# Peptides against a protein of PDB entry 6EJA: the designs that were tried, part 27

Target 1, 276 residues: chain A of PDB entry 6EJA
Amino acid sequence: VEYMPANPVRIAFVLVVHGRASRQLQRMFKAIYHKDHFYYIHVDKRSNYLHRQVLQVSRQYSNVRVTPWRMATIWGGASLLSTYLQSMRDLLEMTDWPWDFFINLSAADYPIRTNDQLVAFLSRYRDMNFLKSHGRDNARFIRKQGLDRLFLECDAHMWRLGDRRIPEGIAVDGGSDWFLLNRRFVEYVTFSTDDLVTKMKQFYSYTLLPAESFFHTVLENSPHCDTMVDNNLRITNWNRKLGCKCQYKHIVDWCGCSPNDFKPQDFHRFQQTARP

## One batch from the design tools (peptide; made by RFdiffusion4, then SolubleMPNN)

Design b1_p10_6_s3 (from b1_p10_6, 5 letters changed)
Fold by OpenDDE base, seed 2:
Structure b1_p10_6_s3 (fold): chain B 276 residues (1-276), chain A 10 residues (1-10)
Amino acid sequence: as target 1 above (276 residues)
Amino acid sequence: ETAFHGDGEP
């Protein structure tokens, strides 16, 4: 019999969806939906049909809401971080949604645990934050991510404006843009006025792929640094040979990689993944 | 394998 926590955590799932991902979204939603959790969905500004579909879903479930604001996001765009930050603020202001953890998802993303396993695990480690680091040469990460370069998101493009310096005293880290954050840390990121949060929000507003580094960096340099677990409880199908072709030059002034898309058959593999 | 999306300068 699986362990059942006495005070199970409740999760706020933030879904950022766009384009023609209706089928994938529907599959994911069915797979992850639970009455005890909360679902906050952002639909890209340009995806009106998808927005209408998502609105229909939100009307059927009391624990599903759609962002009243919508952003036009691009691959690697700084606006993705803005989307997460605004959604976090919204979720904190929803007094009728007592969530304990923030988990971000895309239409092609699935948690690697069943609901019961995930809840049990997070309930046991409710004071921790789960972010997966790149796990290699940090200097290489900085170079590859272009963190020492200044980017401007404008006209659906990430323009590289020039070089910049990493702020003094900041230990930059990053990796996966899929994370599990506890409410306490989300509160800190959202409402803190300390130099770290203020500086990093400014810094990452001109950063390529900000979600892969912002929360890692803020957490590790914050008073909450001891709460970091180097694991996001996700599985990603990375294949550098297939996924790294500098295929995003038309969108960003930088090269990027993409993992393989998840297919319905991949879901079963995720559920069978051992607990970290 | 790389666990992040950045891949350097074009």
Scores: peptide ipSAE 0.399, ipTM 0.912, DockQ to the pose 0.869
Fold by OpenDDE base, seed 5:
Structure b1_p10_6_s3 (fold): chain B 276 residues (1-276), chain A 10 residues (1-10)
Amino acid sequence: as target 1 above (276 residues)
Amino acid sequence: ETAFHGDGEP
């Protein structure tokens, strides 16, 4: 029996797209579009063709907007977090868009749940934040992510400058860079002037793969920590044995991994429940 | 499996 909410949540979908994935974006957009939700799209500064295509879409739908600013982002770059944070600020300043949840997507990120299912679920748990942790050895995570290393994004490269200390009293966590955040927490992250948010924004401005850890760490160390749900309601085809080849060495002074494309034989995983 | 991209020092 599906829950029917009396006051259904409205979602702000933030899409970060690049390259020439117009067809993929179109398919994804068609799959997730609903008149009651909002769509805020950032196109990489270098992807002019895609930007033109996205602008055309935004002109056709009143609930679709494109960021007037554009960043040139790289794999693992700190600028990705900046992109999310700026988009959050923009969305909070849009008084005509009363959204309740922030959900980030890429052009290749297809939702496996129907809109009704997603809205019903989030409406029931509207006070919660959904972030998926790595679920294993935290020390290993810190080491593998290079969180104890200082990075500088410059000239389309992530330069490793040296070692650094994790701030005292902070419990670092992380995992998936795909998350579902409620408006209240987004407001906290955007406008809070407390030591935690201030310190973490500074810390993560020199962090590799910041989106995989920033929101986890801020949430778990904040007064909102009781709203944490260790699930992002998504399925990703992770196979580290196949996806970890240090293939980003030319971009980052660190080794990285990529998820694998789904294959027909992976279809059975799409039918599994992603509920916490 | 673990859903993070970092894989350590090269």
Scores: peptide ipSAE 0.413, ipTM 0.917, DockQ to the pose 0.893
Fold by OpenDDE base, seed 4:
Structure b1_p10_6_s3 (fold): chain B 276 residues (1-276), chain A 10 residues (1-10)
Amino acid sequence: as target 1 above (276 residues)
Amino acid sequence: ETAFHGDGEP
């Protein structure tokens, strides 16, 4: 018997898209679209053709909107976090969109559950936040992410300026930049003026790949720390041996990785990950 | 495998 929630959660899906990903976006959109959810799409400032296409979609669906502002983002850029934070603020100010969860997705990621299963699950755990941690050596994560390095996003490049210290008293964590956050925590991140949120926003404005660590770190050091679940409820094909080729050196002064295409041999992983 | 993008200093 499937759990049928009395008050099903409604999800705000935030999509940050760029380039020539129109077909991929369309496929993902069709896969995740539901009339009871909300979709807020940011198109890179440089992707005008894609923007026009997305606008057409938004005109066809009342629960799909496009950000009126557009940022020029780069791989690993600090501006990605700014994009999420601004979209969160926008979504909180949209009083006609009563969403309960914030979920970001890319064309490389797919939810491990059907819509009904996802809604049922989140309705049961509506007070929780779902962020996947790296799950290994935290020192290694800090080193690999360059969290102890100062970066500046300028002229479509992430410049490494030097070393920096992790703020005192802060336990840094991170992992996947794909997360499911409840409205309460999003409100906290958006409107809190406490020292934690203020300092972390400043710190991560000079951080490489900020979305992979900001929300983890803020959550775990906040009064909401007990709401963390180490799971992002999605499938992404990660293989560092295949995906880490330092292919982004032309964009960032750091080495990076990309998710890999799924192969038939990855089928068993789907089964394992899909288990609740 | 862990799903983070950073891969260290070049």
Scores: peptide ipSAE 0.418, ipTM 0.918, DockQ to the pose 0.875
Fold by OpenDDE base, seed 1:
Structure b1_p10_6_s3 (fold): chain B 276 residues (1-276), chain A 10 residues (1-10)
Amino acid sequence: as target 1 above (276 residues)
Amino acid sequence: ETAFHGDGEP
């Protein structure tokens, strides 16, 4: 018997999709769809066929919407953060969608809990934010992520322009670009005019893989820092030995990794996942 | 393992 909250949280799922992965999207959508949640889908500007398909789906469900704006995103591009930030603003302006949590998902990441478990958990910890940190040497993280490098997204490429310094007084953190953020923190990120948010938005507009660090950094340096939970309640098959081949150097002036598909031998990793 | 994409300078 699972705990059933009296006032269950409602989740805004944000999906950023591209390419021709319509079948994958459909499978994921079916797996995560619930009538009590909300789904806001951004389709890459270049993915017109996918856009048409997603629009068709959105017309069938009142709690599914597609962004009226579309960005052309690339791997590691700063535009991904822009996409999230704009979607957050949109969702906050949707007065008819009373969501409590913002959650982004990809086909490579699956929640470790059922919907009921997730809702129960988040309802109990509705004031918390769930961001998974890299959990090791922060200097190594900064180096590997290129956070001390200046990047410019232009012409479907992330150009490395030079070196930069981390802003003084800011403790940089990061890790997974999959997170669960409560509405209050999203409001803060979206509307705050304090120096932290302002500076970080500027800083991360020239950052590679910004979503893996922006929200962590902002949260940990903000008045909301006590709300951080070092867990994103999902599993991703990360194996750097297999997934890191510098395969994105043609897109970005940096090396990158990708998560791996789960194999039967990887099953033990599911059991080792700690719950917050 | 750590869950981030960056892998350093080419």
Scores: peptide ipSAE 0.331, ipTM 0.893, DockQ to the pose 0.868

Design b1_p10_6_s4 (from b1_p10_6, 5 letters changed)
Fold by OpenDDE base, seed 2:
Order: C-alpha cells, then sequence, then structure tokens
Structure b1_p10_6_s4 (fold): chain B 276 residues (1-276), chain A 10 residues (1-10)
C-alpha cells in the first residue's frame, strides 16, 4: 500500500506554452491533471490560436487559469524568467488557491513519478526545494551558459552586448530549468527586498537562459540555502549529440542545446523510473 | 550527459 500523507501538498503547475504545441499540451495536461492541484498557463503573446484553445480548457476546469498578461518569449530569452516571476506573484496573490509547491512543466520534461508518488514525496519533504545542478565544473558551466556575458532581449533576439563580471560574493550555480519550489521560497523570491534578490533579478534580466541558473543561484546564496535538493524529479529526453547543433544562432548570439519533446510512446518511461 | 542548454560561443 502506497503511503498516503495526512496533509497532502497541493501543487501549482505553471505551463509556459507557445507555437503549435496544442497536441503536446493536451497530452501533458491529461497526464498531469488532478483536481487537487492548480494549473496556471501562460501562452506566448504571438500564439493566439493556442491561447484560444487554452482558454477553452480553463473554462472547463475551476483549477485551471490562464495568465491575463502575455509575453512574447524567445528561446533563451530573459523574458522567460520574467514570466515565471510574474506567475509566481500571481499565484501568491490567488488566495483561493492554497498551493504548497510551484512546478514548471513543458512537453520536454515530465515528473518521473505518478501523482500519488509525487504528492507523497513532496508532502514528506515539503520544506525542501528541488533544483538539479549541472554536476560539472562550475567555471565551465558559466562559460557555456554565457553567464559572464551581457545579453539584451530586444526585437525577438538575444543580443550579446559584451562581457560582464559575476557579482562579488555570489556563488553561481545552475543546471535544469525545471524545478520544484516550495511556497516559502517562492514568497522569498517574490517579495524579498534584500540585496541578493534585488541584485540577482537585475543581473538575470540581462542573462541568457536565466531560468537555468537564477533560482539555483538565489537559493544557494539565500537564508534558504539548506533547503536545496540537487534533484528536480524529472525525466528529460535529453540527447546532447542530437540536441546540440548551435541551432539558435538566428535567435541568440550564443550556441544552445534542446531536449527532444516527449511523444506518447515515451510516457511509459515516466512510470517505470525509480525514485532518485 | 549535461542537461544545460548553453553550449558556448558560436
Amino acid sequence: as target 1 above (276 residues)
Amino acid sequence: EEAQHGDGEP
């Protein structure tokens, strides 16, 4: 018999969707939907058809909402972090949605556990934050991510403006842009006015792929640093050989990689994955 | 394999 927590955590799932991902979104939604959780969906400003579809879904489920604001985001754009931060603020202001964890999802990344397993696990570790680090040389990570470079998102492009220094006293970390954050840490990130949060928000507003590093860096340098778990409880269809072709040069003045989207046939792998 | 998206300078 699977352990059932007495006070199960409730999850706010944040989905940032764009383009023609209607089928993938529908599959993902069906796979992750539960009546006890909350779903907050941002649709890219340019994806009007998808927006209409998502609105229809939100009207059918009381625990599904669509952001009233919409951003035009690009691969690796700083605006993605802005999207997450604004969504976090919105979710904190929704008093009728008592969520305990923030989880972002895409078609390329799924939780490795069933809902019951995930809830049981998070209920046991409700005070922890789950972010997966790169697990390699940190200096190499910084170089490959371009964290020592200044980027400006403008006109649907990430312009590399020049070099920059990492702020003094900050231990930069990062890895996966898929994370599980507890409400307390989200509150800290959203409302703290301390030097760390202020500086990092500014720093990462000019950062490529900010979501892969912002929350890691903030958490590890914050009073909440002891709550970090180096695992995002995700399965990602990652194949660097296939996904790293510097295919984003037309969007970003940097080389990047992309995982493959999950297909229906990949779904079975999620249930078979052992607990990390 | 690394799970980061950044892959260095073009």
Scores: peptide ipSAE 0.318, ipTM 0.882, DockQ to the pose 0.875; fails the geometry check
Fold by OpenDDE base, seed 3:
Structure b1_p10_6_s4 (fold): chain B 276 residues (1-276), chain A 10 residues (1-10)
Amino acid sequence: as target 1 above (276 residues)
Amino acid sequence: EEAQHGDGEP
């Protein structure tokens, strides 16, 4: 028996897209679209064709908007976090969009539940935040992520400038850059002036792949730490042999991995269930 | 299996 909540949560889906993958985006959009949710789409500044296509979609649906600002992001760039943070602020300022959860998506990551299941689940756990941790040696994670290194995004490159220390008293965590955050926590991240949020925003402005650990770290060190759930309710098409070849050396002074985009034949895997 | 995107120093 599927639980039907009396007050179902509404989700703000944030999509960060680039390139010319209009068809892929359309497929994903159709798969996740629901009239009760909201869709806020950022198109890379360089992807003008895609931007035109997305604008056309946004004109057809009242619950779809495109960011009026556009960033030129690179793989692993600190600007990706800026994109999320700015989109969060925008969404909080949209008083006509009463969303309860923030969810980021790409073509490489899909929710493992149907819309009804997802809504039911989140409605039951509306006070929780869902971030998937790496679940391994934290020291190794820090080293692999280069969190103890200072990076500068400039001229479409992530320059490694040197070493840095993790801020004192901060327990760093991270993992997946796909998260489900409740509105309350998004408000905290957006508007808090406490030392944690302030310092972490500064710290992560010089961080490689910041979205993979910023929200984890902020949440776990915040007064909201008890709302952490080590699950992002996602399925990602990982193939380490294909995705981990240090192929981004031309963009970043670091090695990295990338998931594979989902193909239509991969949709059968979405039947997996997640537990809190 | 989910992997982190960071994969160490080149």
Scores: peptide ipSAE 0.178, ipTM 0.814, DockQ to the pose 0.808
Fold by OpenDDE base, seed 1:
Structure b1_p10_6_s4 (fold): chain B 276 residues (1-276), chain A 10 residues (1-10)
Amino acid sequence: as target 1 above (276 residues)
Amino acid sequence: EEAQHGDGEP
């Protein structure tokens, strides 16, 4: 018998989708959908067909909404962080959606636990934030990520403009761009006017792959630093040999790696229990 | 597990 919490947490799932991945999105949605959670979907500005499909889904479920605004995002672009930040603001302003956790998802990752297990776990640790660090030398991480480089997103390209320094007194960290953040921390990130949040938002607006480091860095340097758990509770279809070919040099002035999307055949690895 | 990440200068 699994532990059933008396006050189960409710999750806001944020999906940032683009391209022609309608089938993948549908599979993911079916796999993660639950009536007690919330789903907020951003569709890339250029993906009109996908947008229409997602709108149709949102009309069928009261706990599914689509962002009224749409950004044109690129791989590694700073605009991805902007998308998350704006989504967070929107979700905080939705008073009719009492969510406790913010979770971003893609077709390249999946929660490691069943819904019941995830809810039970998060209900027990509702005051914690789950961010997975890179687990290696931090200086190497900075170099590989290009955090000491200034980037500008313009005309669907990430331009490398030059070098920059890490702000003094800031301990930079990062790793996975998949995270589980509690509402309290999201509120802090969204509405705080302190020097940390202000400076980091500015800094990361010129950062490559900002979502992989922004939340880690802000959390670890904030008054909420004691709430960090070095785990994002994800299974990622990661294959370095397949994902690291510097294939994005035409989009960004940097090399990068991407995990592979899950295929239908991969879903058998995930056990699903009956959902109430 | 790791997700997307930078892999250095081209």
Scores: peptide ipSAE 0.169, ipTM 0.815, DockQ to the pose 0.664
Fold by OpenDDE base, seed 4:
Structure b1_p10_6_s4 (fold): chain B 276 residues (1-276), chain A 10 residues (1-10)
Amino acid sequence: as target 1 above (276 residues)
Amino acid sequence: EEAQHGDGEP
């Protein structure tokens, strides 16, 4: 018998979408939609057709909203972090959406558990934050991520400007850019004026792939460090041979990898239970 | 292109 929590957590799902991913988005949305959760969708500023489609969806569901602001994001761009941070602020200001967890998703990564399992699990561990670490040598991670390099997002390009130092006293960590964060930590990241949050927001505004490291680093160096769980409860369709070809040199002055989108047949891994 | 991972200097 599945554990049924007395006070089940409610989840704010944040989707950052762009391009022609309408079908993939629709599949993902259908797979993760539940009436008790909330969905906040950002559509790239350049993806007008997709934006119109998403708006249509948002009009059909009271628990689906689209960001009134839109950013032009690029692969690896620092603006992705800005997108998440702004969405977090928005969600905290939505008093009519009492969410307990923040979860970001893409068509290439989704929770491995059913909705009931996920809710039960998070309800049991509602005070924890779930961030998957790289699980390897940290120095190697820093080098591969280019964390010791200064990047500037400008004119739809991530320019490598030079070298930089990791701030003293900060233990940098990272891994997956998919995370499950509790509301308390999101509040801390959003509203804290301490040196850590201030410094890290500045540091990561010039960082390649900032979402893969920012929240890990802030959490682990914060008073909330004991709440970290090294697991994001995700399935990611990685094919390194296909995904790591340094194919983004035209966009960023760095090499990177991209996971493959899940095919329709892959969605059986995340099963929704019957809506009550 | 939504999910990405750093893979080193070109």
Scores: peptide ipSAE 0.192, ipTM 0.822, DockQ to the pose 0.460; fails the geometry check

Design b1_p10_7_s1 (from b1_p10_7, 4 letters changed)
Fold by OpenDDE base, seed 5:
Structure b1_p10_7_s1 (fold): chain B 276 residues (1-276), chain A 10 residues (1-10)
Amino acid sequence: as target 1 above (276 residues)
Amino acid sequence: EPDFVFGGLP
C-alpha cells in the first residue's frame, strides 16, 4: 500500500537542455509533468530552435518557466554549475512557487519511480538530501575526476592549467551529477557566507565536471551533513562501450565517459527497474 | 590518458 502524505512535497524540476532533441524533451516533460510541481528550464544559448519550442510550452502552463538568461555550456564545463546555482537562486526568489525539493534532469537520466511514489518518498524524507556517491576508492576518484587539477573554461574549452591542492580539512566526495536537494540545503548553498560555501564555490569554478562533486562535498562538510542519503533514485542509460571513447577531447583537456540519451525503445526499462 | 565518469549530458 502506497503511503499518502498529508502534506505532499512540491518539486522544482530544473531542466538544462540543448541541441535539437525537442521530441525527446517533449516526451520526458510529458512523463514528469504534474500540476502541483514546478518546471524551470534552461536552454543553451546556442539552441535557438529548442528555446522557441520550450517558450511555447511555458506559455501553455503556468507552472513552467524558462530562464531569462541563457548560458553557452560545454561538456564538463564549470559553467554548468553556475547554471544550477543561478537557477537555484532564481527559484528561491520566486515567492509564488513554494517548492520543497530541487531535482535536475536531462535526456540521459530519468526518475525510476512514478510521481506518486516519488512524492510519497520525498514527503516522508523531506529533511534529507539525495546524492549518489561514486562508491569506489576516493583517491582514485579524485585522480580520475581531475579534482587535483586546475581547469579554466574559456573559448568553449576546458583548459588544464596545472595541478592544485585539495583544500585542507575538506572531505571531497562525488559521483552522479543528478541529485534531489531539499529547499533548506539549497538555501544554504545559495545564501551562506561561511568559509565552506565560499571556498567551495571558488574551488569548483575551476573544476571539471563540477556538478558531480560540488554538492556532495559541500553537503558532507556542512552542518547539514547528517541529511546525506547515498542515492539519487535515478536510472541512467549507461553504455560504456559507446560512452567511453574520449569523444570530448576536443572540448576538454581530459577524457571522460558519458551516458547515452534515452530513446523511445529504452523507456520500457523504466517499468522494469528495481528500487535502488 | 586518465578518464572520468560523467553522470549525465548537459
Scores: peptide ipSAE 0.028, ipTM 0.703, DockQ to the pose 0.128; fails the geometry check
Fold by OpenDDE base, seed 4:
Order: structure tokens, then C-alpha cells, then sequence
Structure b1_p10_7_s1 (fold): chain B 276 residues (1-276), chain A 10 residues (1-10)
């Protein structure tokens, strides 16, 4: 029996895009677009052509907006978290966009359900937050993420400055940088002045791949900790053999993995396949 | 088990 919600949730999709992925972005947009949702797109400051294209799209749809500010983000950069946080603030200030969930997307990751299924699911669990944990040894995760290392984003590079301590009393967690967050938690992250949020924002401003850990850590140590669901409802085009080759050493003083871009033949998975 | 972007020291 398909659940039909009486009050269906509305989703704010935040897209962080860069480079020359215009066609891929267009395909993704067509796949995820619905009139009842909202789309807020950040285009990298260096991607002017893409920005012009995205602006053109935004003018055609009333529920599509482009960030008036643009950051120059790099792979693994702390600025990615800043981008999300600022977009969250913007979205909360958009009183004409009554969204219930925040979902981030890129061309490398898709929701695993149709719009109707996603809306039905989130409407049923509207008080929950969906973040996928690494599901492995936490100490190993910290080490591999470099969370115990201090990074500085400067001059289009993530400089490893040295070692640092994990703040006392904080249970660090993380995993996927793709998440589904309810408005209440986004409000908390955006406007809370408690020690947790304040300290974590500071801590993660010097963190590599901050989006993979910040929201997990904040949520699990917050009064909202009981709302966590260990699932992000995503399909990611992973091929570690191709994506884990330290291809970003010129950008960051660390090695990491990158998912492969989806090809046209992969788009059918958006609606049909669950993430293994 | 899902894959993530995390890596390690170069």
C-alpha cells in the first residue's frame, strides 16, 4: 500500500556545481525537478559559463534560484561546509519557500527513490534526519579523514598545518557527505549559539572534507540526537579502483576518493535502484 | 557497505 501523505513535505534541493558539467547538470535537474520543491544552486566562482547557464534555467522556473554569492571551492575544502551553511541560512530566510527538508545533491549522487516515494517517505518521517555513517571503526575513520589534523584552505589549496585534538566530550562521527536534514535541525545548526554548534563550526572550518562529518557530529551530540537515521537514501556512482588514486594531491595535502560522474545510462538508477 | 570519500596520508 503506497502511503499518500495528507501534508506532503516540500524539499529544498541544494546543488553545488562546478566545472563543465552543464549537460550532466541539465539531465540531473530534469530528473529531480518537481514544481512543489525548491532548488537552490551554487555555482563555483570560477565556473562562469556554467553560472550563466544555471541562471538561464533559474529564470525559467519560479522555484529555482541561484546563490547571489559564489565561493571558489576546492576538493576537500572547508569552504564546502561554508557553502552549505550559508545556503541553509539563505533558505531559512526565504519566507516564500516553505521547505521541510534540506537535501544536497551533485552530479555524482542521486536519491534512490522517485519523487512520490521520497515525499511519502519523508512525510512519514518528517521529524527525522538522514545521515549515513561510515559503519566502521571510528578511530580508523578519524585517521583516514584526517580529523585529527589541522587544515587551512588558502590559495586554492588545503594545507596540512599539523596535528590537533578532537574536542573533549564530543563524539565524532561521519560518513557520507550526502544528507537529508529536516528544517528544525537546519534551524538549530544555523541559529543555535550553544557551545556545541559554535565549537564545531570553528573546528570544521579547519577540516578536510567537512561535510562528511560536521552534520553527523553536531546531530549526535545535540538535543536532536534521537532523530538520526543511519541512511541517506542515495545512489552514488562509486568505483574505488578509479576514484581512489590520490588524484587531488595537488589540491590537498591528503589522499582521498572521488565518485565517478554519472553517465546517461546511469540515470535510470535514480528511480529504480537502491544503494547496495 | 557504502563507500565514502575519505582517504589517508599521501
Amino acid sequence: as target 1 above (276 residues)
Amino acid sequence: EPDFVFGGLP
Scores: peptide ipSAE 0.032, ipTM 0.709, DockQ to the pose 0.623
Fold by OpenDDE base, seed 3:
Structure b1_p10_7_s1 (fold): chain B 276 residues (1-276), chain A 10 residues (1-10)
Amino acid sequence: as target 1 above (276 residues)
Amino acid sequence: EPDFVFGGLP
């Protein structure tokens, strides 16, 4: 769907970046940058070089900010969710940034639509939240994700402490950790003191790969459940042959898969993917 | 269709 919206939505892009891939980040940033949107960038605490580079970018653009706080995150770490939650709070407190949608991005994820198409689409469906579900057996998903296991992030490692039960009455869901959330839902997640949000924040603070399930689960069990759309309008550079080698066992007490970072030669694939 | 990062038991 593409039309000229009378009141186009403005997007807060949250980028969580690490390492030394400043050029890659610059390319990604250039591809997604627009003057009407907002960019909030978190640089891993250990990535000082990258942080300096990102700060330079932020000084050049008024709609680009860098988190004053920095977390040391690891693959699959619960701290990633904390990063998103804190960034959401920050963005809600930035009264000079009237954003309508929260969108997270990394080098492994890219929008499949042009800015105009994305804005038109989101402007039409501004009351919806876009999260892609796994679309398979939920019990299998829980097992594979280790949601029934208790993890503790400590000393740059995700320690598996034991088994746990899914909270009673909660319908767990998940899938892609790339989502498009409207401001209203972000406000709910950030400020609600209801039992659902409170318990889920606690539950997912001990969860492996929390961002792949937290927002899905909270949304689907919340009064906002009818706003969910099973689509995140993205393409992920997924190669299971490369990404499923248990390469993170040294970091987490779990064997997991990971998508690959996008390369410039991969960008042509974005135009080949069609989603409703 | 976007995939998710899932794992298995060590």
Scores: peptide ipSAE 0.034, ipTM 0.698, DockQ to the pose 0.704
Fold by OpenDDE base, seed 2:
Structure b1_p10_7_s1 (fold): chain B 276 residues (1-276), chain A 10 residues (1-10)
Amino acid sequence: as target 1 above (276 residues)
Amino acid sequence: EPDFVFGGLP
């Protein structure tokens, strides 16, 4: 018998989608949809067909909304962080959506647990934030992520402009760009005017793969640092042979890997995967 | 050594 929380948490799922993967999105949406949660979908500015499809979905469900603003994001682009931050602000301003957790999703990463398990778990740990760290040498992480490099997103390209220093007194961390953040921390990130949040927003606006490090770094250096759990409760469709070919060199002055999109045949894995 | 992963927005 699964634990049924007395006050179950409600989740705001933020989906950042692009391209023509309408079928994939539809399958993902159906898999994660629940009437008690909220779904906020950003469609890339260049993906008009997908946008139209997503709008149609949003009209069918009262707890599904599409961002009225749209950004043109690229792999590794700093604008992705802006997308998340703006979506967080929007969600906080939606007084009719009393969400407790923020969860970002794409076709490349999926929650390990069923809805009931996820809700039960998060309801028990509603004061925690779940971010998966890289689990390696931090200096190596900085180098491999290019955190000591200055990047500029311009003309659909991440330009490496030169070297930079990590701000003094900041413990940089990161790993997965998939996270589960409680509302309180999201409020802090969104509305705090302290030096940490201000400096990190500025720093990461010139950062490659900002979502893999921004929230980790802010959390660990914030008054909320004790709420961190080193786990994102995700299944990642990792295939090095397919995802690690430096395929983004034409977009980014860096080399990185990406997970593969989940296919329908991959969904069976969700049922068989044990919780962390 | 694997590089770090960025999802969803190639």
Scores: peptide ipSAE 0.028, ipTM 0.684, DockQ to the pose 0.170; fails the geometry check

